Peptides against a protein of PDB entry 8OXM. Designs and how they scored, part 288

Target 1, 371 residues: chain A of PDB entry 8OXM
Amino acid sequence: FKAEFRLAGGVNLPKIIDCVGSDGKERRQLVKGRDDLRQDAVMQQVFQMCNTLLQRNTETRKRKLTICTYKVVPLSQRSGVLEWCTGTVPIGEFLVNNEDGAHKRYRPNDFSAFQCQKKMMEVQKKSFEEKYEVFMDVCQNFQPVFRYFCMEKFLDPAIWFEKRLAYTRSVATSSIVGYILGLGDRHVQNILINEQSAELVHIDLGVAFEQGKILPTPETVPFRLTRDIVDGMGITGVEGVFRRCCEKTMEVMRNSQETLLTIVEVLLYDPLFDWTMNPLKALYLQQRPEDETELHPTLNADDQECKRNLSDIDQSFNKVAERVLMRLQEKLKGVEEGTVLSVGGQVNLLIQQAIDPKNLSRLFPGWKAWV

## One batch from the design tools (peptide; made by RFdiffusion4, then SolubleMPNN)

Design b2_p26_4_s1 (from b2_p26_4, 15 letters changed)
Fold by OpenDDE base, seed 4:
Structure b2_p26_4_s1 (fold): chain B 371 residues (1-371), chain A 26 residues (1-26)
Amino acid sequence: as target 1 above (371 residues)
Amino acid sequence: KEEELEKKRLEELKKRAEELLEEMLK
């Protein structure tokens, strides 16, 4: 370990530690001190399984559909070492960094990211209609710029085109796999983009199995498909490559129903995998920037073994696990809102739900649905 | 008894998941 650490950007201020491996290679390690890295590790294994399914299918293999994975070495429930993806940047850092974000650079006359956040926070407790109106005003005055990521990084037009396709495929694969696993919407700092491959890396997988729907501000989208995410795909947006890659990914997932159900059932009942939403985790995920000041809980590191008091909590847990499995089975059958859909119909519904400004306007403002 | 039954079910599920994973690695 080098004595120097760098802070990565993001809410959790992860420490980047440069480690020299036994192979003499310097590897950047991200040390997260507050996140359940076990959950990330488990989700990386599930992503590897999904990648295996995608690699076996000729249509997904030809399209090079993969969800990017990283190595997680969990040291504890709250500490571990992430093999940091060298040459990745958080999408949020590229887009809405305070000084040199792409929105400020390319759209200097638009609302600042702070103004957008303030406007949406002011209406957070208001009606859905008021949220929608303010969200539309924010969106009108905060136009997408993520197309410029590939334009800045890839100057050769042929390379630029291929990288934009790689990005679009990565968004499609991660969106559908994320929907199946119930990852839902993702904070802009929890989506990294590889500056060389243009592929997405999802980090901080602390919300799974639709637990985002039980947050104080429930999630309303199946995955993050915000305007900047779409803008990165180029002029066709969600049409063409993205839609086809979603359909082919969904086809593989639906055809792998038994495998995916079995895997998820094992995970849901694994006592070492805490996927359940707790009030503290919910508060942490939906912390207001203003509320960061008061929660200095001196969490005394008393190892209260939260022995899950197995009695009444267990019956509630089992009912939640059964409901998650039932909902996963529905997704894998193409059952949406009590109707059986084709792969194309299901993917279309999910895309429409994800891009609907009514759904986006209802999201927690901290997750910046206008970005 | 329920805890033992759940533990046994989890072990059977883990075994089945491993078998499916091995079939997926072949």
Scores: peptide ipSAE 0.026, ipTM 0.635, DockQ to the pose 0.022
Fold by OpenDDE base, seed 1:
Structure b2_p26_4_s1 (fold): chain B 371 residues (1-371), chain A 26 residues (1-26)
Amino acid sequence: as target 1 above (371 residues)
Amino acid sequence: KEEELEKKRLEELKKRAEELLEEMLK
């Protein structure tokens, strides 16, 4: 083990530890807390299952539609190591790193990432109209650059084209699977891109089953499909390959309704899988950078002794779990806003919701919806 | 009785999920 660690971006500031194996290979490892690791591990199992469903279907298999998974290695009852996907970078680091981010490199005259964040933070408590106007001003002065990821990494035009397709397929698969599982909007540091495959790896799966909708600033998008995410697809954007891959993924998910419902029901009632949103987690997920300085980790282990008065918490839990299952069943039936949609209609609605500047302007500014 | 019934239902669901996962891995 090297003595040096880097903080991966993200809410829980996971520690990246460089480990030298007995084979002399350096492997980056992500160290997280127990509960975060367990939630990530469970969600990786669900992703593996979704991948199996996608591999069984001839159309999704031919399109190589997969959600990237990573290995969770529990080290102890309180710690584990995620085998970090070697050769991945957070999309947020590539796009908005303060020193060498792609926005600064390709758009030096645009607003800085800090200026954008400041403007959106200033209007955080304002009307939706005022948020929308400022978001549009930010977007006008902060133009997408994520197309340059594939252009920088893949110099051969044929390889570049194949990798841009792999990226687009990965975004489509992860967006639809993420919508079904209710992962919602994803912080830019919690989406990694593989520098060799151009596929996305989603980490820090602490918000699932639409629990992002009950945050102090509720999520307003079904998945992250921001302007840079779209720009990485190239000139076609959400049309063509992305839309078709979303439709084919959604078709497999809807056709696997019974399997998905059964497995999610098991997970929701697993006492070892804490998926519920609590006020502390909500506060932590939407904490202001300015407020991070005062929360010393005085999460002393002793506050685990709030003995849940079992009876009232169980009824509230069961009602939340039932509501999650009902909403999952609706999604898998194509029920949106009380109407039954076709796969194409449902995917279209989700894409429109995800790219709508009105929805994006309402997101928590810390999640950088303009990126 | 309700807790035992829920526990049994959870065990049956877990078993069915494992069987489904095993069938999916074949």
Scores: peptide ipSAE 0.025, ipTM 0.629, DockQ to the pose 0.023
Fold by OpenDDE base, seed 3:
Structure b2_p26_4_s1 (fold): chain B 371 residues (1-371), chain A 26 residues (1-26)
Amino acid sequence: as target 1 above (371 residues)
Amino acid sequence: KEEELEKKRLEELKKRAEELLEEMLK
């Protein structure tokens, strides 16, 4: 182990440790401190299953639709090594790094990432109307630059085009599968981009099954499809390749309903898979940077004494699990807002929800919906 | 009785998941 560690950005301050293997190769390892890497491990298995479904289908196989997976080695309930994909960077580090982020480099006269965050934090407790107005002002003065990722990394036009397509396919696949699984907390530090493949790697999979909707500031988007995410697709944006890849992914997911329901049912009732949102986790995910100092993590919650009526907790758990399964079944049937939609109709609704500035303006400022 | 039923259900679900996983990996 090198003595040097870097903090990856994000609430959980994952430590990037450069490990020299016995083979003399340096491997970046992400050491998550307090997160239950079991959640990530379980969700990686689900992504592998989704990848198998996508590879079996001719239309998704031809499009090379896959979710990038990583190896999770849980070392303890609260520690593990992510085999970090060598050559990945958080999209937030590329876009909004304080020193040399792409926004600062390409848009030096725009608001700084800090100014944007400050403006959105000032309205955090205000009306949705005030949040929307400030979000629109922020967006006007913080223009997307993520197109430059592929342009910087891939100088050959043919390679650049191929990598932009790989990116667009990766966003589409992960967005639809993430929606089906109800994956939340898709902030710019929880999404990595591979500098060689231009594919996305989703990390920190602890907010699943729409548990982001029960946060103090509820999640209002089905996946991250912010202006920079769209800008990375190039001039076509969400139209053409992205939309078609979403539709083909959704088609495979809907046609695999029984398999996906069975898998998720097993996971929901697995006592080793703590998918439920708790108040402490909610507070942690939406903690203000100013409040980080005082919560000494002395929550040794003695597991013993909150034998509160197990019956009422278990009944509440079972009702939540049943509701999650019912909502998953609805998604896989194309039931949105009580209406059965076609694959194209469902994908269109999800895209519109994800790009709606009214939905984006309501997100927790730490999610950075303007990026 | 409910805990035993839930435990049996979980064991059956795990078995089905393993069978599905094996069918998917073949």
Scores: peptide ipSAE 0.025, ipTM 0.623, DockQ to the pose 0.023
Fold by OpenDDE base, seed 2:
Structure b2_p26_4_s1 (fold): chain B 371 residues (1-371), chain A 26 residues (1-26)
Amino acid sequence: as target 1 above (371 residues)
Amino acid sequence: KEEELEKKRLEELKKRAEELLEEMLK
């Protein structure tokens, strides 16, 4: 280990440690100190499988539709070494860094990221109408700038165009696969962008199988398709390449129904894959400034008291697992809100849900739906 | 021991996913 560590951007201040391997090669390692890296490791395997399905289909292979994966080496239940995605930056770090974020650089007269967060926190306990009004005010005074990522990194126009397409394809593939798997907690620090490929790397995969819907503030969008995410696609927005890549990804997922169901079933019943939402995890994901003061480190919550009667937990677990499988089967059949949709109809509904300001305004302020 | 057991389970899950993927190719 080198004595030098870098902080990766994010709430958890993950430590980037440069490790010299036994082969004399320096490898950057991300040390996560609080996240269950087992969940990330399992979800990376599911993403590798989805990538294999996408590579087998001629139309998705031609479009180079893939989810970026990384190696996870779990060291314990709470610690592990992520192979750091060298040359990646959190989208949040590029966009809303307090010192030199793209919003501050390109839109110096807009609200600061702090002002936006403060305004949304002030209305967090208010009505949906008040949240919507304040969200629209925030959005009016915080205009998207993510188009500048590719413009800053790729000066050659032909390279710039290809990288913008790679970004758009990466957003589409990860959005649809993330929706099928019910991936949540897609805040701006859990999505990295590769500075060379313009592809997204999704990290912190602990909210899966729609467990984000049972958070104290439920997740109301199928994936992150916020204004900056759309702005990164350039003038085409969600139309053309993005929509077509979503449709082709969804087509492959729906045609792979049996395989996806079988694998998710194996994962749901794997006793080492703790996909269930627990109150401590929910509190951690949606911490209020008021709640930080009461987390005395003395909760040595003996793992014993959360051993409620094994029988009632097992029955509740089995009922949740069955509901997850049923909902996955519905998604793979194109069943949305009790109606069977075509691939195009389903993708259209998901896009509309993801961009709806009413859905975005209801998200937890830490998700930063205005970014 | 826990780390070895977890690594072995991840390898088994990966192998089973690969087998299911090979069956889809037939």
Scores: peptide ipSAE 0.023, ipTM 0.566, DockQ to the pose 0.019

Design b2_p26_4_s2 (from b2_p26_4, 15 letters changed)
Fold by OpenDDE base, seed 1:
Structure b2_p26_4_s2 (fold): chain B 371 residues (1-371), chain A 26 residues (1-26)
Amino acid sequence: as target 1 above (371 residues)
Amino acid sequence: DEEEREKKELEELRKKAEELLKYMLE
C-alpha cells in the first residue's frame, strides 16, 4: 500500500488508496466506512440480479444491457476495500475539474463551474420560479460538452461509434434499474465512466428506495439525465438507442416483478442493511461546503446507543418498508400518479421528468443539475 | 418446467444473496 491517498469527490470522501499488487501493477482501491460498504455491496448484489435477468432476456442480452458492478472486498468488520474499477474517472472530474475539466477546455467563455454553483446556491431558498430562471441562465451560459469524452478517448470512428453506443446503453440500463431501485438523482462524482468501455459505474449507493425524496431538498428526477449525460449519447440524445434500451430494460424489470419484489423485501427487512434515511445522513448528503467546517462528525460510535425504543422504531420502520414495497410494486406494474402506463408510456414519462428543467432547477445545487 | 426453473433460480439467487450477506458479516 502506498501511504498516499486521494479523496474521491463526493459526500463520503472515500479514500482512494493506490496499492501495488504482487504482479507489480498499481491498483486503485476505494476505502469506505463499514456501513457504506455494506450498502454498496448489497446494491451490487441487486445489480448482479438485475444483470442476470437482463442476460436471460434475448432482447436485452443482444443489446448487451448491463449495469456495471464492482467487487467489494471486506477488509475488516469496520473497513473494506472496493476494488476500484481501474481506468474509470468520475464524470464530474472529467466535466468540471477546476484545472482541466472539459467545460473549461471546450467552452472557456461559458460560466465556470464555480459561478454556476454560486448562482444556484444563491437561489436555493428562493421560489421555484426564481430557481427555474437562474437555472435556465446557468444552462444557457454552461453548454454541454460530454460528447467530447468519446471523441478524446476513441480516435477511430468505428470504435468511437461503438463506444458511444456502449455509453448510451449503459446510461439506459443504469437509469431504469436505478429508477426501479429508487436511486434517484446521482451526484456527478458518484457516476464513474470507464475510459476503455465507455460504460458507467455507479458508486456510493447510500440513497436507495426513493429515500432521496425525503431529503431536505427532495429529489425531483427519477434518475440523472442531465444535459451532459444526454450530450454523451451524441446527436440523437434520448431518442432512438437510449429510449429503446430503457424500454427493453423496463420490460425485463416489469416481467420480473415477483423476483424483484421478493429480493427487495428480503433486503428491506435485513437488520444488517441500513437503507433508511436518517437526519444526520440527510444533512451530510446536502451539506453546504461552508457548513462542512463545524460538523467534523466525531462519529463517536458510542453515542448511537440511544436506546431508541425498539417497538416504536420497528413499527415506523415496518411502515416505511411497506411503503417502499408498495411503491416498488407500482413501478413494476407501470403505475405512475395513479395511472397504469405501458412500458413505452412509463419510460417516456420518466425521460420527460428527468430532462425537465423545472425538475432539474429544484434539485440540490450541490448535485450540479446543470452538468 | 420454466416456472420451476425460475423458482429454482430465484431460490439460488436468494441463497447467493444470503451467502453474500453472510460473507459481508464475517
Scores: peptide ipSAE 0.015, ipTM 0.499, DockQ to the pose 0.019
Fold by OpenDDE base, seed 4:
Structure b2_p26_4_s2 (fold): chain B 371 residues (1-371), chain A 26 residues (1-26)
Amino acid sequence: as target 1 above (371 residues)
Amino acid sequence: DEEEREKKELEELRKKAEELLKYMLE
C-alpha cells in the first residue's frame, strides 16, 4: 500500500489507496470507511447474475446490455476494499464541480449548482406545487450539458457515436435492473462514468428493494433519468435506443422471474445482508449540509444493543421482506398500480415516471434532481 | 388459458397484498 491516499469526491469521502499488486501493477482501491460494503458486494453479485441472464438472451447479448460491476472485498460490515474503477469519474464531478464543472463551463450564465441546491432546499418543506414551480425555475436556468462528456472525450465522430450508444445502453440496463432491484434514484456522486467506455458504474448500493420510498423524503422515481442523464444520450433522448434497450432488458427480467425471486428471497433472509432502512442510515442518506456541523465526531456509537424485543423485530422484518418479494413479483409480472402492463407499457410508464418534473421536484434536494 | 392463469395468480397476489396491507394498518 502506498502511504498516499486520495479522497474520491462524494459525501462519504472514500479514500482511494493505490495498491501495487503481486503482478507489479498499480491498482486503485477505494476504501470506504463508513459504508456497508457488504451491501455493495451482494448487489455486485446480483448484477453479475443479471448480466448472466442478459448474456443468455440473444437480443440483449447483441446489444451488449450489461450492468458494470466492480470487485468488492468486504473486510467488515463498515469497511472493505473496493477495486476502484480506474478511468472513471463521478457524473456529479464532471457536471457540477465548483470550479470546472461542465455546467459552469458550457452554461456560465445559468444558475450555479449551489444556487439551484439552495433554491430547492428552501422549498423542501413546502407544498408539492411550490416545489414544482421552483424546480421548473431551476431547470429553466440550469440547462443540461452532459452531451459534452462524450464530445470532450471522443473527438472522432464515429467513436463519439459508438460511445454515446454505449452510454445509452448502459443507462438503459442499469435503469431497468435498478428498478427491478429497487435501487431508486441515485445520487450523482454514486454514478461513475467510464472515460473510455462511456458506461456507467453504480456505487454505494446502500438503498435497495425500494427502501428509498421509506426515507424522510421518499423517492418518487423508479431510477435516475434526470435531464443531464437524458442529455448524455444525445438528440434522441429517451426515444429509440434507450427505450428499446429498456424493453429488451425488461423482457429478460420478466422472463427470469423465478430466478430473480429466488435470488432476492435468499438475499432478503440472509442475516449478513442488512438491506433494511434504519433511522441512522436514513439520516445519513438525506443529511443536510447544515446538519453536518452538529455531528460531533465523539459519538462513539456504543453498541447499545437496542435489544428491541427480537420477536417484534423478526415479525416486522418478515413483513417487510414479504412485501419486498410481493412487490418484486408484481414488477416482474408487469403489475404497475394494480394494472398488468406489457413490457412496452411498463417501460413507458417507468420512463414517464422517471422524467416527470413533478416526481423529480419531490426528490430530496441533496440528490440534485435538476442535474 | 395462460392469460387466465396469469390473471388468477395476479388476483391471488393482489389479495395477499391487500391482506398484508390491512395487517400493516391494524
Scores: peptide ipSAE 0.000, ipTM 0.269, DockQ to the pose 0.023
Fold by OpenDDE base, seed 3:
Structure b2_p26_4_s2 (fold): chain B 371 residues (1-371), chain A 26 residues (1-26)
Amino acid sequence: as target 1 above (371 residues)
Amino acid sequence: DEEEREKKELEELRKKAEELLKYMLE
């Protein structure tokens, strides 16, 4: 292992380490805590199941709609290594790396990523109106550049087109499946891009079942569809391929309602799958960079000696699980805001919610909604 | 026939999920 590590972000601040294999190849590894690995591994299985459903359907199979999965390798009782797909990088590292980020390279006169973050942090406790105004100013002075990812990596025009299409399909599939599962915490370090396939790999799957909505700063978007994410699709943006792939993914998910409900029910009632949001987890997800220094990463699981009557905890848990299942059933029926929508109507609503600058401006500044 | 096949596949998926959850504990 190299002595150098990077933080990937997320609840337990997973360490990205480079290791040299016995074959002399450098491999990037994600080292996480035990509980995060379990959550990630469970969600990877759900993604594999979703992939199986997507491969069975002719329309989604023809479009090669898949969620990229990674192998969780437990190394110890307290740590595991996610074998990252070789040549996978965080989208945040490509876009907003301080020295060599694509924004700095292609938009040197725009606000720095730091200036954008600072401006949004200054208004973090302000009104939604003030957040929106500052977010619009940030967005005007921080223009998207993610189109250059495929342009840098794929010089052949035919390959470039194919890879941009693969990217767009990957965003669509992961967005819809992520929405169905209520996947949160989709910040730019929790989304990797494969430099060879242009497909996205979602990591840090610990915020699921809409638990991001109960954060101190609630998540206001169904998935990450920020300006850079859209820019990577090219000139068509969310229209055409992305929309159609979302619709076809949603169609398969809705047609697999019983399957998905049963899978999620098993997972929600599994005592080993801690999907619930707790105050410590919420604090970790929405900490200020200044507060990161004092929290020792030893969330010992043992300090849950809150002697609240086991019965009241269990009843509260069961009510939350039931609510999650009900909301999942609503999503799979196309019930949004008490109205039954068609697949196209539901997908359209989700896209509009995800790109709405009013929703984006309300997100926690650490989510970097301007990227 | 198709509904029974889907139920059986669901039950196999359930078992596989439970086995994998057990394996992650050991």
Scores: peptide ipSAE 0.015, ipTM 0.469, DockQ to the pose 0.020
Fold by OpenDDE base, seed 2:
Structure b2_p26_4_s2 (fold): chain B 371 residues (1-371), chain A 26 residues (1-26)
Amino acid sequence: as target 1 above (371 residues)
Amino acid sequence: DEEEREKKELEELRKKAEELLKYMLE
């Protein structure tokens, strides 16, 4: 290990450590100190499986539809080494960095990221109507700028167009795969962008199987399709390439129903894969920035106390696992709100749900739905 | 000991998932 570490952005972000391997090669490693890297490791395998399904289908292969994966080496239950995707940046770091973020650079007269956060935090305990009105005011005074990512990184027009297409395909694939798997906690620090490929890398995969819906502030969107995410696609937005790539990804997922159900069933009943939401995890995910200072869980908080009586947990666990499998089967059949939809109908519903400002306004302020 | 055990169990899980995937995709 080199003595020098880089922070991958803000104070609570994973430490990037340059490690010299036993082979003498320097490898950048992301050290997560609090995240269950086992969950990330398992979900990376599920993504590799989805990529195999996508690569077998001619239409998705031609479109190069893949979810980006990274190597996870868990060291313990709460620590381990992620192979850092060299040349990635959190989309939040590019967009809303306090010093040099794209919003500040391109929209200096808009609200600051801090002002937006503050306004949404002030209404966090208010009605849905009050949240919606404040969210619309924030959105009016915080206009999207993510189009400038590709424009800054790719000066050649042909390369720029290709990279914008790669970005759009990456958003589409990860959105649909993420929806099928019920991937939550898609805040702007959990989504990295590769500065060379313009593809997204999803990190922190601990909220899966729709467990984001049981958070104290439930997740109300199927995936992140916020205004900046859409702005990165360019002038067509969600129409054309994005929609078609979502449809082709959804076709492959629905046609792979038996495979996906069997895989998820094995994972849900794996005793090493703790996918369930617990109160401590829920508190950590939706803590206030002010509360971050005090909750150093001392390493010695015995995981024993959260071992509630095994018998009542087991029945509750089995019922939750069964509900997850049933909901996964519904998604793979195109059952939404009790109605069977075509692939195009299902994808359309998901896009509408993801861009609905009423749904976005209800999210936890830390998710930054205005970005 | 416990960390090596968890690492081994996770590597076995990986192998099982890869084998299951191979079997279902063949």
Scores: peptide ipSAE 0.010, ipTM 0.421, DockQ to the pose 0.020

